Peptides against a protein of PDB entry 8HF1. Designs and how they scored, part 222

Target 1, 320 residues: chain A of PDB entry 8HF1
Amino acid sequence: NVMLYATKPTEVMVSFPHQEQVLTVTRLISAEIEKFYVSLDLMNIGVQPIRRSKSLQCLRDPSKKSFVKQLFNDFLYQMKEYGIYAASIAIISLIVEFDIKRRQAETLSVKLMHRTALTLCEKIRHLLVQKLQDMTYDDDDDNVNTEEVIMNFSTPKVQRFLMSLKVSFADKDPKDICCLVFVERRYTCKCIYGLLLNYIQSTPELRNVLTPQFMVGRNNISPDFESVLERKWQKSAIQQFRDGNANLMICSSVLEEGIDVQACNHVFILDPVKTFNMYVQSKGRARTTEAKFVLFTADKEREKTIQQIYQYRKAHNDIA

## One batch from the design tools (peptide; made by RFdiffusion4, then SolubleMPNN)

Design b2_p24_6_s1 (from b2_p24_6, 13 letters changed)
Fold by OpenDDE base, seed 5:
Structure b2_p24_6_s1 (fold): chain B 320 residues (1-320), chain A 24 residues (1-24)
Amino acid sequence: as target 1 above (320 residues)
Amino acid sequence: MELIEEQRKIYEEMLKEPLYIPLP
């Protein structure tokens, strides 16, 4: 019962300027995805046999087109919210997913659809990597993973997040760190994980201090998409975090699903807190005496965020 | 170059502000 502990973490806010990264490359990528949606809508995939999958998603899109659009919409969201560098990592996850779906395709038309999506992802990856290389004098792929490139091609939110990690954890004992990072979307966990691996490796003060891991909630909507590999990864990730082999965990919706995560000394909420339950559960993980609960907000949304947190605190105190 | 310099200026301005603001 997470509600019973009067955890009084130090609640702090990190503000960031609201800037849309209006890059020519992001406009080009968005336009290529929109052209692909027009082509996808015109594509005849035929009548798919309604497999008796208990998944509500399989009932909503018999053509599997909505799932393809969902993955690209999630990519566009990550590119907008986290920046071009994060997008270069996110696109790899789409490439892997569409290659799996292409191999699992029961019909030639579905196979062709996933192949066309895959070809678009490869083009997008090339455009992103080329843009990251514009800052590097050397053509070496490893040179795009510098602290400078990561920071310059990240949104102000991600820049402030990375700074918060550096300020909070530079040269600390890894054993004294138990950090949670909450994000809204499942796919963001893996994207931010990949970004953090590269950032930590490029930052000497963090390289031997932070060991990141990620976990995603059980997608009740599509248990059929949880590969045996994803379930093994989730179990391994939780165990590594419990054993102290990982000290930073990126998660989405995990606490609502009853995944038992240990008490932490730092909790970062990278995305807006949308529900009272998310606020109480995430705050309820910051249980140590010196625990910090850190909220990220755009400067324009600062007052609204403060008011929302005040209402959640009041509601929590009225129930306690 | 111009966009990189603008991003750098924003980053430098962000370094001058207190990172953690206490919530009331």
Scores: peptide ipSAE 0.266, ipTM 0.738, DockQ to the pose 0.791
Fold by OpenDDE base, seed 2:
Structure b2_p24_6_s1 (fold): chain B 320 residues (1-320), chain A 24 residues (1-24)
Amino acid sequence: as target 1 above (320 residues)
Amino acid sequence: MELIEEQRKIYEEMLKEPLYIPLP
């Protein structure tokens, strides 16, 4: 019996200071969103017909208002957890979504609701971009997508993540890199993807080294709601990663059983590991002999994270 | 200016710390 010594990945931690970006702009944006929620609650949009999706399980909150609030709450979370630069990318996704919903609106009241949300998103975008421009001394080079701007307007978590990429991959052969980045939320995948595109483009040591893609896990929310475009995009992104045309994949969920993703040499867990399954399945992608499994933790949560990983490691060894 | 300089100092202090800590 050749025990295939499944070379256990090297488990490492990256710690970061828990610092909230206490910017006047973030307080202003939060206050404008709260003011919008008050106005939204006062809007009469009428009784919306509950489109019974044939799939019995997930009662989508039938309230079009709750969906609007969810998107802004997700944006506020993104701004808090990843910083102003990430928020400037995240807001574009809200603009696109609200413009689609505005165009698809069956009633004038719903159309107006989405238009009001869209107007707020444009105001937020302007406030964010203006704040990013405050760092550019030269009035002529409106390029807010520099390494310096990205780093200064990112949270310590994102700063340490970007540093980890630079240290790990600077001037390496792209073919030797197979990297997974796990994040908790679907919208974070797209936001971190956009941030990484700009960071890689602004970082000479990474520009020809890293080619990112993202994949959103199939939400257990009815497969009927993934647009045909999103499914095509996911298939294309996975194929590019398999073909080596992309060497960094950002994922919001454990890749469903049966997504044959190649053995990775780096697995980054950017957000806290909340479940045993997430630990086992993400770690199980780090299969090369020199594979690294990297956990990100706030300094205040370091001990708790170490204890949690020890418990998961023990539980995994008891099942294996 | 002040906030950018504060963020720069935080970044410089972070560069002095070991990036990767082995898990026990």
Scores: peptide ipSAE 0.302, ipTM 0.767, DockQ to the pose 0.796
Fold by OpenDDE base, seed 3:
Structure b2_p24_6_s1 (fold): chain B 320 residues (1-320), chain A 24 residues (1-24)
Amino acid sequence: as target 1 above (320 residues)
Amino acid sequence: MELIEEQRKIYEEMLKEPLYIPLP
């Protein structure tokens, strides 16, 4: 009966200041996306042929316009919540997606829509990269991937997260580390993964200590539309984490689906805990004797977060 | 300049507080 020795993790909170300062570049990018939405609403893409594929679930293909808006809204969220540096990584994923959709377009109007979205993404990428370069004193050092640039162009939440990694893992044996990082959105997994690769590479104390991987949640899009590539990547990432070839896993709600992951000694919740299930499942991964469960909260939301965790603890004790 | 100096002050204030606050 292995249930009797579940060591309760130490629950800790990391607070970060709420930064209301919006950079001129972020305002410009937001305004360009809003102008694009107005133009997108005016685009006549024609009636989409209802592909009579036999499953009733395929009839709700979100309007091709709605999907474009969803990707840009997700990008705006990444830029706001994680900062300009994270946004410079996130925009590359949009560029790749819109280029694929442009190539797969069955009509000239749909092809043009995705081309216009792609052109906007390239403009946004240029604005972001230019802003990251403004801090490099040497005109010749195009290296925007320094610890200093990453920290200065990250939100206080991300700064505190990176500090928490440095304090927790500097100069440790990589074998003693089994870390999970939970984020709310699937696209955040890849964005934070790219940020961590660059941060770890620029931080000598972490370079040979942390090896990150990421897992992207299965969209409720039918298992048939999960690219064979995404499934292969997920299997490879999980296997690397099981084999100890990776010791930090960034994930969204994927671990809720019964993915068997080894007992972790660190669990970081980077985004707000929105559900009781997320709290129980994420905390339930911190199973070692010295395990830490780390919550990130804005200072303004600190009391609300404490009360929410108290309610979840009470509810968990009433069910257990 | 001002934004970097403000970020630096926030960072320096952040270093004075315990990074990990135990939850009761």
Scores: peptide ipSAE 0.268, ipTM 0.742, DockQ to the pose 0.702
Fold by OpenDDE base, seed 1:
Structure b2_p24_6_s1 (fold): chain B 320 residues (1-320), chain A 24 residues (1-24)
Amino acid sequence: as target 1 above (320 residues)
Amino acid sequence: MELIEEQRKIYEEMLKEPLYIPLP
């Protein structure tokens, strides 16, 4: 098949109401994290041995407290931006990361710090899962992974995203699909991946149509924080996507790293396009015939988004 | 229950609007 390349993708926008999920559980979780930050600041972790790894000295908080706070702040962001269901997936990633850090802890004080963070994550997970179960009336964790639960506990952005997938891909041949989903944050890739796995599994029209994968950019901050597992996963995910064994790839700013991804027929930008480079690089992947470039925007930011895209389009035409 | 019902209503209202809006 000579893929006739479209010279320009069809640019479309999906709007969503900007609604904060004003759930008591989200407030409780936020308050528990803030209490934990106060406790964390009071923790005497001692002088950490400065591992003299020369290259990426600057962002190793010698206390590792800043890193712990960053993970919880990223979780809070995901809970706010994607909803409680996504947060229930995101918290598992924190649990895994803190468990690894706990095992790698060189001091008892650091080990205790990560243990305390884990205990909080487990509490948060329980609160989230309990809230998801309040809909199902069933105690089985598997019953929370329904289309209805996912949709009801997702933000309007995620709801519209899932609808966009269903409308775009229901009952299609998986071979005809090459989809990229761009998100801003690295941790969001895995969160949205987990959400999509459950959504696709619960949606008969998508179950045999979409096979998601995710890849995250190299941590510019420290390659040491890329688990060997993440690097193996990235290579496998890219290969599966190239081989057509995966047809939906969730990625962050991965394209900046020179990862050659095939021409796609759908590119979804789930988070705001903040830079011209992000616009050009992501749009430049929508190269097949009838390729769609789909932007998600809050209704309040719709006009601003349109103006920004117009400016980026103009700037791109002036350079090309 | 009430908040879930609100989210459902919002979702149902969102279904009434065109999903894809062409960018000018």
Scores: peptide ipSAE 0.276, ipTM 0.747, DockQ to the pose 0.808

Design b2_p24_6_s2 (from b2_p24_6, 12 letters changed)
Fold by OpenDDE base, seed 3:
Structure b2_p24_6_s2 (fold): chain B 320 residues (1-320), chain A 24 residues (1-24)
Amino acid sequence: as target 1 above (320 residues)
Amino acid sequence: MEALEEARRIYEEMLKQPLYELLP
């Protein structure tokens, strides 16, 4: 019985300065979303055609407005936490979702609500793209996907994350890399995936080294068709990562649900660790010799994060 | 605690590469 001593990963904490991107464009976007919320609250969506009982109208209407507000709140969070460049990718996901909901609308009032949300998303997209283009010195270079633009329009957290990838993986053999990136929110997986695709293509030292993939949690909101497509896509993404066709996986809490992923040599936690289970499960994926478990924290939250990690380590040693 | 501080020092030294400044 060779007791495979589970090699404990090296735990690293990377601090980043808390800089609020106090850009005029971010203030303008936030103000336009707040104006839209006032308009949304005044919208009478309850006009369903006469044939179904009044009781079913009152239960279905709050959920549709709440869903629209949730998507814009998630966008505002991503713009604040990851920066303007990440927001330019995140807004595309909102455009796609609101266009689907507009087409699926059973009533003219619901169709109009989703159309108004879509029009706001197109305005936000234009404002973001225009601000990214203001850095291009040459009026003819419409390429907002350079390493410089990505870095300068990303938050200090994302800048430190991208630099940690460059330092960790520059000019390495792709076969020697098995990396996980954990994020809190399912929409952040898609946003960071799009950002990493563009960053890797713009960074010569990473272009032939990193092949990213992402994994999104099951959305229980649409049980039928979206759940089948998401399940097929998740299976394909996991299979690509197992086969070595992808060597970096961006995931949310989905890996907590018992997805068998191979032993990784790098685990990055991009968002704050909120639970003991998240700490144990994410750290438990860093199983190779010399594996690294990397946490990102704001300087102002550094002491609190250290204390929380110490408590989780103690609790884990008391159970093991 | 010591192993985390040492790992932090090593990794922060590796990350002392110049980052792009966040444009205002």
Scores: peptide ipSAE 0.029, ipTM 0.518, DockQ to the pose 0.067
Fold by OpenDDE base, seed 1:
Structure b2_p24_6_s2 (fold): chain B 320 residues (1-320), chain A 24 residues (1-24)
Amino acid sequence: as target 1 above (320 residues)
Amino acid sequence: MEALEEARRIYEEMLKQPLYELLP
């Protein structure tokens, strides 16, 4: 029972300026997605065969249009919350998903819908990559994965997170590091994982220090969307983290009950702590006084965040 | 160019801020 251990990690707040990157490219991408939604609503895909998929979500939208909109809404969220560089990675996950759905399409109309979504994703990817290349003056895709490009095209939150990693872990022994990074959304795990791989590779002080992995909690709402491959990946990632072959794990807030993740010396909460359960579960992974529990907050939300953490501390003490 | 210089300036300003504040 994670609640029984009154763990007192060092709680740290990292503030960042609330800056909306009002880039012309982000406005253009948002406008293209909105135009696509209008077109998607006009698409007559007919009555789709209800696949006897036991997933409650497949039962809710037989047209699968809501799923397409959900993925683009999640992309727009990631672009806003993490920046253009993270968005360039996030769009690849959409491309992969829509290509799978296109291949699995039972009707020509559904196949066309996913193809149209895929074409939009490729256009978005091109716009993002072009914007990243504007800095490098080089057409080589590898040149966009520099520390400078990553930092300049990330939101202040992500910049502060990456700096916190560099300051915390530069030139340390990998065996002494056990780090968790909590994010709210499932797709953010893959996005931040890809960003961290590129950042670590471009940062000499971290290249041989940090080995990241990611774990996505089981989507209890749609177990059918968990490919056998994703379940194998999750088991492998957890095992690598247990064996010390990975020392940084990116998790969504839905850590399934029963994933015994080791006690960690660093816990980063990249997204706002929205629930008492998230606070207790994430903080309960930092079990020593030397362990750091790091929260990220926008400057404008700092006071609200502090008040919320005090309420959670009080509630935790009243139950313990 | 301007958006990049602004992002760089923002990053440099962030580097001047303390990375960690102890939660009171």
Scores: peptide ipSAE 0.034, ipTM 0.568, DockQ to the pose 0.779
Fold by OpenDDE base, seed 4:
Structure b2_p24_6_s2 (fold): chain B 320 residues (1-320), chain A 24 residues (1-24)
Amino acid sequence: as target 1 above (320 residues)
Amino acid sequence: MEALEEARRIYEEMLKQPLYELLP
């Protein structure tokens, strides 16, 4: 049982103010999505041909409408939890997904549904980018990917995370870094990955220090080619991280299902630890000497988080 | 623009891999 000799990581709690970015743009975007849901509910997409793919997984081909709503709900969550800058990256993932689904549409009604969703995503992207540009005072520098823009349009949670990366890794040797970043949702991995690429590129102290990669959680839902590509990509990303070609891995809670990742010296939990299993597994990756296990919590939830971590520590010690 | 293009490119590269396997 390799867990018995693991050096206990130094557990760090980073608190952040609960500031809802009550921006007019976020309200407008939310209102446009809600209007779209009303329209979507009225759309007659007809009876979809049940592709009898022989795999037992075919029973939950989510209603094509339900999938569209799920993607927009995940986007709204990311905009709220990570901020406008992260949302500007997240919306691209939706654009791509809806363009694929539009091209793969077997019926004109389904094609139109995905086209309408795509048009909404393009409008949302424009609103987000326009808002990011409002802080670029210099008419000549259309570059919304500056450290300043990223920080200003990120939630306090993301700001504290980025600051924690800068403080932890500025001017360090890349070989001395093995970092995991845990997020709750699969789509958040991609969003935070894109944000980190831009942040690292805009931050001189990190450009040659951090090489991020992400892991896409296993979608047990679609047996389609996407699942094969995602598996190939997951294997490649894991291999790059094992080989040291990437030194920061963003992953969702799906690491619970048997992805063996090497011992890390830093583990960041960007989202709340909701389960004992997530706590044990994520903390169990911080195995090196002087390893850090960093939790992010809103100030209002700090006490509750401390109590929850105490309960998890106790339960872990009772099993060990 | 570049990061949008790169996230799009990473996504499009993830998306291009299935299209090239489907052309006979």
Scores: peptide ipSAE 0.008, ipTM 0.338, DockQ to the pose 0.017
Fold by OpenDDE base, seed 2:
Structure b2_p24_6_s2 (fold): chain B 320 residues (1-320), chain A 24 residues (1-24)
Amino acid sequence: as target 1 above (320 residues)
Amino acid sequence: MEALEEARRIYEEMLKQPLYELLP
């Protein structure tokens, strides 16, 4: 019995400088969201009829105010962690969500709340797009989706990630690539997907090499129509990745038990590894010969990250 | 300009050594 020692993936760390994008626009946006929260707290939405819809969400926030705040807090997180270019994509997802919720609003007060949130999102979008345009020297080329604009308006973490993709995959055969990208948050999957689409399209060395897709973990929360469409989309995305029609998959959670994803040659962990389970399950997807498991860390957190990964590696070897 | 120049320098450095192997 030749125990084919499954070649352990090469574990790699990419360090990046901790730079906060100190842009006036980010401060303005944060201040506008904070003003909106004060206004939102003063809004009398009344007692929402608790429709006994089995959606656990209606039980947590009858006023839907916490959900609105959650979306803006997730946006602020994305703007901070990924930069203003990623934020310009993330804000579109908020616009779509609030427009759906506005249309589905059972009361005028809830409809008005979502309308006010939409108005703020459009203002934020305008501020972001204007700032992206300020760097296009050519007054005539409204194309904010250049490699230069994406790189300049991304955080050092995202810059190092994009550079790592370019260095790893430039001019390679698409068939030789099976890449996973893990992120912490659900909404990050979609904004990083949109960023990657634009980056790949603007980067000649990647344009015909990488075909991204994303997958969001199951929302345990709502069996609503949105969840059916999302489940259909997730199944389609997984199928495209299995069929080789997509060779890069962005995931927010460890692929639930029973999602058979093919053995990958690259696994990128864009956000910090917070749990042993995340480490084991994400690393366990890097199964090909010469597979790479790539981590991103701030220079200040480098030593702490190394020690944490060492402890996870040790614990994994003790169980295996 | 300055941010692009820094990004280019970082990219050129990464072309030489793109990834740091985690010590065992």
Scores: peptide ipSAE 0.029, ipTM 0.676, DockQ to the pose 0.479

